Peptides against a protein of PDB entry 3V4L. Designs and how they scored, part 233

Target 1, 386 residues: chain A of PDB entry 3V4L
Amino acid sequence: GQPLAKDKVALLIGNMSYWEHPKLKAPLVDVYELTNLLRQLDFKVVSLLDLTEYEMCNAVDEFLLLLDKGVYGLLYYAGHGYENFGNSFMVPVDAPNPYRSENCLCVQNILKLMQEKETGLNVFLLDMCRKRNDYDDTIPILDALKVTANIVFGYATCQGAEAFEIQHSGLANGIFMKFLKDRLLEDKKITVLLDEVAEDMGKCHLTKGRQALEIRSSLSEKRALTDPVQGAPCSAEALVRNLQWAKAHELPESMCLKFQCGVHIQLGFAAEFSNVMIIYTSIVHKPPEIIMCDAYVTDFPLDLDIDPKHANKGTPEETGSYLVSKDLPKHCLYTRLSSLQKLKEHLIFTVCLSYQYSGLEDTVEEKQEVNVGKPLIAKLDMHRGL

## One batch from the design tools (peptide; made by RFdiffusion4, then SolubleMPNN)

Design b2_p23_5_s1 (from b2_p23_5, 13 letters changed)
Fold by OpenDDE base, seed 3:
Structure b2_p23_5_s1 (fold): chain B 386 residues (1-386), chain A 23 residues (1-23)
Amino acid sequence: as target 1 above (386 residues)
Amino acid sequence: MTVIELDETTKLVSTDPDLYVPE
């Protein structure tokens, strides 16, 4: 019969804004494009940008809670990385220079934990360099992996080689994602799909002799990312998994704020990633006696590190939101919250209405505090161990 | 960090972190 997945879960991590290392650009677009494709494949996708070591560990732990017997698990990583002795290390944004294995996440350790969940398929897509780190002399003594015959690695590059991003006109894509996205929706065994991606990369003049996809697989069955999810969740564990995923993707409801002057503001929310939200404000009603009127958001929790200079922009693009700008309403003020994983409390902020009456030179301000609870990934309390 | 300029608007940039130990 056609293989069935009990469920399909993906964790996508894109690290760009390194503290002690060169900044990347491609992970932004690559995580976004892959998220949209995997959602079309009925994956439950958690997408996270710019994680610290602690935040990456917690994201992996939450991902492992979504895994169970016969579930398909996919881990994608785009960022800095290295490979020592056949072990792949993902580099967090707070990693020191130089970093060591103690500052990084070992993919093979994650695989071991996924095998303990009796998953139906384990896919790792690693868009990082595979050069040796000569500053890390740690030989990881990994316990022997179980023979589960359900593992697939897609490495963006060969062992000891670099992975590249293509930067064009201020945007970037990883070379791996550039080719993967064109085939990811194909109803093929995942190893056959990746082999076709490898052929496409090998034909490209940009990548030829610089970067080549490596596939490592023990997959004994014809499993595809297109494999249908088994019907209604019948187990208590499946219900818990569905609730946990839904919790991490719940946006605040749009609200209409009414001010004493008679101005009405619509406050809306959009997800760019599981840890990145855009707030937008629009004037939906203005009395005719009010000639000018703007609605600013301010007084965010300190944990979010919101610079007021980057808040309340006239376009999503001015906030750094190039990806979701087409899906946002026009003629708003936009604010991007890029670190929702850091939110320990409820998201409380102020909406400040600044307005002018006809025939008065002075601006008037009215303020309303808004509590939207814990949006998106902030509901998982990724900081519970601090 | 390996940077390969392809044209005036396009470059390849390595995701190699260029590890540096201060002497």
Scores: peptide ipSAE 0.373, ipTM 0.846, DockQ to the pose 0.818; fails the geometry check
Fold by OpenDDE base, seed 2:
Structure b2_p23_5_s1 (fold): chain B 386 residues (1-386), chain A 23 residues (1-23)
Amino acid sequence: as target 1 above (386 residues)
Amino acid sequence: MTVIELDETTKLVSTDPDLYVPE
């Protein structure tokens, strides 16, 4: 019969806004597009941008809690990285220059922990450079991996080689995602699918002789990303996993705020990623005696590091939100919260209405405090221990 | 960081971190 997954869970990490290293661009688009494709494949997807070492460790720990016997686990990483002695290291955004293994996450350590969960399939998609880091002389003594015939690595490049992103005037993918996205929905064994992606990369004049996909697999079974999830969650563990994932993806409900002047504001929320949310405000009712009015959001928790200069923009794109703008209502003011993993408390902020009456020169302000609880990934308390 | 110019508008940029070599 067709193989069944007990469940399908993916963690996608895109690091681009490095502190001590060159900034990347492709991880934004790559994580977003891969998230949408994996959701069409009935994956529970956690998508995270710009994580510190500590935040990456916690994201991996939360991902491992979603894994169990017969679950398909997929880890995607796009960012800086290196490979020493066959060990792949993902570089957090707060990594020093130079970094060492102690500042980074070892993928083979994550694989060990996934094998302890008795997963049905382990897929690693590593969109990073695989050059040796000569500043790291540490040989990780990794414990011997269990012999499981269910592991697939897709490396964006060969050992010791560079991975590339496409930079042009617009948004573009990394080279790996450019080809992967066109085939990801195909009902094929994952190793066959990746081999076809490797062929497509090899035929492209841009990548030929510069970047080649490497596939490493122990997968003995015909497992595909298209494999159906087993029907209704029959186990308590499956229910807990579904609740944990749902908790990490719960948006605040849209609110209608009524001000004393008779202005009504719609406050709405949209997810760009599991740790990135757009807040939008729109004036839905204005008394005729009010000639001008604007609704601003302010007084965010300090943990979110919200610059007021980047808040309350007339377009989503002015906030740095280029991907979800088509799904947002028009004629709003937009604010992007890009670091929800840092939120220690409830998201409390102020909606400030500034308005002017006909025949009065002075602007009037009214304020309402809004508490929306812990949105999205903030419900997992990924800062536990800081 | 390896940069490969493809055309006037498009570049391939390496995701190599260009680690600082102490002189």
Scores: peptide ipSAE 0.351, ipTM 0.837, DockQ to the pose 0.738
Fold by OpenDDE base, seed 1:
Structure b2_p23_5_s1 (fold): chain B 386 residues (1-386), chain A 23 residues (1-23)
Amino acid sequence: as target 1 above (386 residues)
Amino acid sequence: MTVIELDETTKLVSTDPDLYVPE
């Protein structure tokens, strides 16, 4: 019979905005494109950008809580990385220069923890460099992995080699994601799918002799990402998993704010990633005596590190949101809240209405505080360990 | 970081961290 997954869960991490290292571009688009494809495959996807070491550890811990017997687990990482002694290290955005294994997440340690969950399939897609870090002399004593015969690694590049981004007109994609996305929806054994991706990369004149996909697998069964989720009544664990995932993706409801001057504002919310939300405001009603009015959002929690210069933009693209702009209402002011994982409290902010009456030179301001609770990933309380 | 210019608008950029220890 066709193999069944008990459930399908994916964690996608894209690190770009490094503090002490070169900034990357491709992880933004690659995480977004992969998220949309995995959702079409009925994966529960958590997508996170720009995580610190602590935040990456917590994201992995929360991902591991979603794993159980017969669940398919997929970890995708795009960012800086290295490989020492066959161990892959994902580099957090706050990693020092130089970084060491103590500043990074070891993928093989995550694999060990996934094996303890008795998962049905473990897929690692690592879009990072695999060069040796000569500043890290640590030989990790990894405990012997269990023989589960359900592991697949797709490395974007060969051992000791670089992975590349294709940058064109200010946008970038990883070479690996460029080829992976064209085949990811195919009903094939995951190792066969990745082998076809490797052939496509090998035929491309841009990639040939520069980057090659490496597949490492112990997968003895015909498992595919297309394998259907078992439609059995949700175990208590499956219900908890579904509720936890749903909480991490729950947007605030759109609201209509009414000001004393008679102006009505629509406040709306959109998810770009599990930790990135767009707030948008629009004037839906204006009294005729008011000639001009704008609705600004301000007074965000300090934990979000929101620069007011990047808030309240006339387009989503001016906020750095290029991906969801087509799905957003037009003629709004847009604010991108990145780093929702940092939010310890409720998201409380101020909507400031600035307006002018006909025949008055002075602008008038009215303010209203808005509490939207904990949006998206902020519901998981990833900070509870500090 | 290795940069390979392909044309006037397209380049390949390595994701190599270019680890630098100040001397």
Scores: peptide ipSAE 0.385, ipTM 0.852, DockQ to the pose 0.805; fails the geometry check
Fold by OpenDDE base, seed 4:
Structure b2_p23_5_s1 (fold): chain B 386 residues (1-386), chain A 23 residues (1-23)
Amino acid sequence: as target 1 above (386 residues)
Amino acid sequence: MTVIELDETTKLVSTDPDLYVPE
């Protein structure tokens, strides 16, 4: 029969905004597009941008809690990385220059932990460079992997080679995602699908002789990303997994705020990623005596590091949100919260209404505090211990 | 960090961090 997944879970990490390293661009688009594709494949997708070492460790731990016997696990990473002694290291945004293995996450350690969960399939898609880091002299003592015959690695590039992103004036993918996205929905064994992606990369004049996909697999069964989830009654573990997933993806409910002047504000929320939320405000009712009014959001928790220069913009794009702008209501003020993983407490902020009466030159302000609880990934308390 | 210009507006950029020890 066709293999069935007990469930399907994916963790996608895109690191771009490095502190001590060159900034990347493609991981933003790549994580977003891959998230949408994996959702169409009935994956539970946690998508995270710009994680520190500690945040990456916690994201992996939370991902591992979603894994169980017969669950399909997919880890995607786009960012800086290296390979020493056949071990792949994902580089956090706070990694020093030079970084070492002690500053990075070892993919093979994650694989070991996934094997302990008795997963049905383990897929690693690594969109990073595989050059040796000569500043890391550490020989990782990895325990021997179990023979599970359910492992697939898709490396964006060959061993010792560079991975590339396309940079132009618009949004562009990394080279790997550019080809992967065209085939990801195909009902094929995952190794066959990746082999076809490798052929497409090899035919492209841009990538020929520069970047080639490497597939490393031990996969004894015909498993595909299209494999249906078992519709059997959820075990207690499957219920816990579904609840944990739902918890990590719950947006705040849209609010209608009423001010004393009679102005009504709609406050709405949209997820760009599991750790990135757009807040938008719109005037839904204005008394005729009020000629102008704007609703600003302010007084965010300091842990979110919100630059006021990028808040309350007339377009999502002016906040740095280029991907979800088509799905957002028009004619709002937009604010992008890009680091929800840093939120230690409830998201409390102020909605400030600034308005002017007809025939008065003075601007009047009214303020309301809003508590929206812990949105999205902030419910996982990924900073427990900092 | 390898940069390959493709046209006037498009380039391929390596994701290699170009690790350096500050002197």
Scores: peptide ipSAE 0.336, ipTM 0.830, DockQ to the pose 0.846

Design b2_p23_5_s2 (from b2_p23_5, 12 letters changed)
Fold by OpenDDE base, seed 1:
Structure b2_p23_5_s2 (fold): chain B 386 residues (1-386), chain A 23 residues (1-23)
Amino acid sequence: as target 1 above (386 residues)
Amino acid sequence: MTVIQLDEDTKLVSTDPNPYVPL
C-alpha cells in the first residue's frame, strides 16, 4: 500500500535581516512559497523569519515537540550558513562577526533529536552556503547517529560551494527554491524528486558550474511529501500536536471599533508568516459632518521593536509586505508586525482616530485600547528561558 | 560575498556570510 504519515510537520526558517552580516532577500519569498506548497501537501507548517540564536533554538525545540513516531518532519532553512567537517551550521540573525559554531545551530544535532522521536521521515532542505568557516576550527562532538533509514538532505549547493539568490528590482527566489517549487507537489519518492530538481538546476545556464544540488539520503522506503496523513488523530499526542499547531496559527478576530464621534473602524489581521502579522484598519462608517478621518495604530509593546515610520502605510508594500497584499482588503492603513516571537505579553495597542469636522480647523483625536491576546507564534512563549 | 552580475538589473548574490575575503 502507499506509505502513510502519522502526521506531517514542517519548520521553515528564513534569516535575511542580519545584524552583523550582509542582508539577504530571497528567504522572504522562499519561505512563503514553500509554506504554501507544504500546506497543499497537508503539512503543519511553522514559518519564521529573522530569528536570533535563542529564538532558533526555541523554534527547533517546539518543532521537536510536534514530532513523534511515524510523523514526517521537514526542516527548511534559508539564510547564511557554513559547513565544517561535514556539519551544517545555520547562522542566526544576531550572530557576531566573525561567527562560530557556538553562535550557530548545528543541523546534525537537530537530526539526532529527530531520530530520538522515531519519525517516519526526516527531510532537511538547506538553502545556505556550504563553504568552510575558517574562523571556527571547533569539531562538534556529535554522538553517533542511530542508523535510521529515513533521512534525506537536500543541499542547495555542493560541499564547499556557495548557494545563490537572485537579486533584481523585484522579488525573486533563491536558486534552490526556484527549481524546487516546480516539482515539490509531485507524487514521487523524495529522493527522486530532488534528483529531478538537481537535473533542472544542472540544465540552467545561470547555475551551471556555480551551484549544484547535493542529495544525501539513507531513505530505504518509497516515502513522498505527498504521502497521505493517517485519518483522525488516534492518540493524545496527535491531538496535542494539532492543538499546538492551531494555537501557533490563530489570528485575532476582526473587530469593529465604534468611536464617540460616530466613526466605525474595521480592525483586521492577516498572517504573512507564523511570526509576521499585518494589522489593517479601514473606515467603515463616517458621519457626513466629518470631512476627513484616519485610523492609526500605535503604542505597541516595546518588545516588537515597531518603528512608527513604517506603521500605518497606505499600502501593504510600504510596510514591506509584498506577498499577502493581494489577499488584503484595499483602502486600509497597514502595519506589519515582523517579530511576534518577541512578544512576552498580550498584544495591546492603541487605535487612534484622527478626524476633522466640516468648518473646524482643529483636528480631533479619539483613542481606544485594543487587546488581541497573543497572536500566532506568540502563543508558544518562545522566550520562556530568558 | 560573491556577486555575479547577470545583466544590468539582475545579479546572483551568494549566501556566504563571510563577505570579507581576507586580503
Scores: peptide ipSAE 0.362, ipTM 0.816, DockQ to the pose 0.599
Fold by OpenDDE base, seed 4:
Structure b2_p23_5_s2 (fold): chain B 386 residues (1-386), chain A 23 residues (1-23)
Amino acid sequence: as target 1 above (386 residues)
Amino acid sequence: MTVIQLDEDTKLVSTDPNPYVPL
């Protein structure tokens, strides 16, 4: 029979806004497109941008809590990285210059922990460089991996080679995601699918002799990303997993705020990623005596590090949101919260209505505090140890 | 950082953070 997954879970990390290293661009698009494809494949997807070392560790720990016997686990990483002694290191955004293994996440350590969960399939898609880091002389003592015959690595590049992103005037993918996205939905054994992606990359004149996909696998069964999820969760562990994932993806409910002047504001929320939310405000009712009014959001928790210069924009793109703008309501003011993992408390902020009456030059302000609880990934309390 | 200009508007940019390590 066709293999069944007990469940399918993916963690996607895109690091681009490095503190001490060159900034990347492709991880934004790559994580977004891969999220949408994996959702069509019935994966429970956690998608995270710009994680610190501590935040990456916690994201991996939460991902491992979603894994169990016969679950398909997929880890995707796009960002800076290196390979020392056949160990792959993902570089957090707060990594020092130079970085070392103690500042980075070892993929083979994650694989060990996934093997302890008795997963049905372990897929690693690593869109990072695989050059040696000459500043890291640490030989990681890894415990011997179990022989599980359910492991697939797709490396965006060969050992010791560079991975590239395409930079245009607009949004573009990394080289790996450019080809992976065209095949990811195919009902094929995952190694066969990746071999076809490797062939497509090899035919491209842009990548020929610069970047080639490497597939490293120990996969004894015909497992595909298209493999159906086993029917209704029948175990307590499967129910807990479903609840934990749902908790991490719950948006705040849309609110209708009523001001004393008789203006009504719609406050809405959209997820761009598991740690990135867009707040939007719209005027839904305005008394005729009010000629102008705007609804601004302000007074966010300091932990979110919100630059007011990028808040309350007339377009999602002016906030730095280029991907979900088509799915958002038009004619709003938009604010992008890009670091929801940092939120220690409830998301409390102020909606400030600024308005003008007909025949008065003075602007009037009314304010309402809004508590939306912990949105999306903030419900996991990824910072409980800081 | 290896930067390969492909055309006027398109470049390949390496994701290698350590571009200046001489091979």
Scores: peptide ipSAE 0.346, ipTM 0.805, DockQ to the pose 0.481
Fold by OpenDDE base, seed 2:
Structure b2_p23_5_s2 (fold): chain B 386 residues (1-386), chain A 23 residues (1-23)
Amino acid sequence: as target 1 above (386 residues)
Amino acid sequence: MTVIQLDEDTKLVSTDPNPYVPL
């Protein structure tokens, strides 16, 4: 019969905004496009941007809680990385310069933990460089992996080689995602799909002799990303997994705020990623005696590091949100919360209405506090060890 | 960090953080 997945879970990490290293651009687009494709494949997707070492460890731990016997696990990483002695290291945004294995996440350690879950399929898609880090002389003593015939690695580049992103005037993919996205929905064995992606990349004049996809697989069965999920959650563990994923993706409900002056504001929320949310405000009713009014959001929790200069923009793009702008309502003020993983408390903020009456020169302000609880990934308390 | 200019508006940029690979 066709293979069935007990469930399908993906963790996608895109690191771009490095503190001590060159900033990247492609991981934003790559994580977003891959998220949308994997959702069409009935994956439960956790998508995270710009994680510290500690936040990456917690994201992996939460991902491992979603894994169980016969579950398909997919880990995607786009960012800086290296390979020492056949071990792949993902570099967090807070990694020092130079970084070492102690500052990074070893993919083979994650694989070991996934094998302990008796997963049905383990897919690693590593969109990072594979050059040796000569500043790290540590030979990781990894425990021997179990012999499981269910592992697939797709490396964006060959061992010891560089992975590239395309930089132009607009948004662009990394080289790997550019070709992967065109085939990802095909009903093919995952290794066959990746071989076709490798052929497409090999035909590209941009990458010929510079970057080539490497596939490493033990996969003995005909398993595809298109494999159907086993029907209604029959186990307590499947129910817990579904609830845990749903918790990490719950948006606040849209609210209608009413001010004493008679102005009504719609407050809405949209997810860009599991840790990135857009807040938008719009004036839905204005009394005729009020000539001008604006609704600003302010007084965010300090943990979110919200610069007021980047809040309350007339377009989503002015906040740095280029991907979800088509799905947002028009004629709002927009604020992007890019670090929801850092939220320790409830998301409490102020909506400030500034307005002017006809024939009065003075601007009047009214304020309302809003508590929306813990949105999206903030429900997982990814800070439990700080 | 390797940078390969493709045309006037497009370049390939390496995701290698190591500055010391001489071009």
Scores: peptide ipSAE 0.364, ipTM 0.811, DockQ to the pose 0.470
Fold by OpenDDE base, seed 5:
Structure b2_p23_5_s2 (fold): chain B 386 residues (1-386), chain A 23 residues (1-23)
Amino acid sequence: as target 1 above (386 residues)
Amino acid sequence: MTVIQLDEDTKLVSTDPNPYVPL
């Protein structure tokens, strides 16, 4: 019979905005495109951008809580990385220069923890460089892996080689994701799918002799990303897993704010990633005596590090949101919250209405405080440990 | 960081964090 997954869970991490290292661009688009494809494959997807070491550890811990016997686990990483002694290290955005293994996440340690969950399939897609880090002489003592015969690594490049972004006309994509996305929905054994991606990369004039996909697997069964999820969640563990995933994806409800002057504002929310939300405001009713009227959001929690210069933009693109702009309502003011994993408290902010009456020179302001609780990933309390 | 210009509008940019890799 066709293999069944008990469930399908993916963690996607894209690190771009490094503090002490060169900034990347491709992980933004690559994480977004892969998220949408994996959702079409009935994966529960957590998508995270620009994580610190601590935030990456917590994201992996929360991902491991979603894993259980017969669950398919997929980890995708796009960012800086290295490989020492056959161990792959993902580099957090706060990693020092130079970094060591103590500042990074070891993929083989994550694999060990996934094997303890008795997963049905473990897929690692590593869109990073595999050069040796000569500043790290640490030989990781890894515990012996179990013989589970359900492991697949797709490395974007060969051992000791570089991975590249294609930058064209201000856009950027990873070379690996460029070819992976065209085949990801195919009903094929995952190792056959990745072999076809490797052939496509090898035929491309841009990548030929520069970057080649490496596949490492012990997969003894015909497992595919298209494999259907087994039935309705009937176990207590499956219900907990569904609730945990739902918490990480719950948007605040859209609100209609009413001001004393009779202006009505629609306040809306959209998810770009599990840790990135767009707030938008629109004037839905204005009394005829009010000639000018604008609605700004302000007074965000300090943990979010919101620069007012980047808030309240006339377009989503001016906030740095190029991906979801087509799905957003038009003629709003837009604010992008890019670090929801840092939110310790409820998201409380002020909506400020500035308006002018016909025949009065002075502007009037009214303010309302809004509490939207913990949006998206902020519900997981990624701060458990201080 | 390795940068390979392919044409006027297209380049490959390495994801290697090593700043001492010549352009």
Scores: peptide ipSAE 0.385, ipTM 0.820, DockQ to the pose 0.481

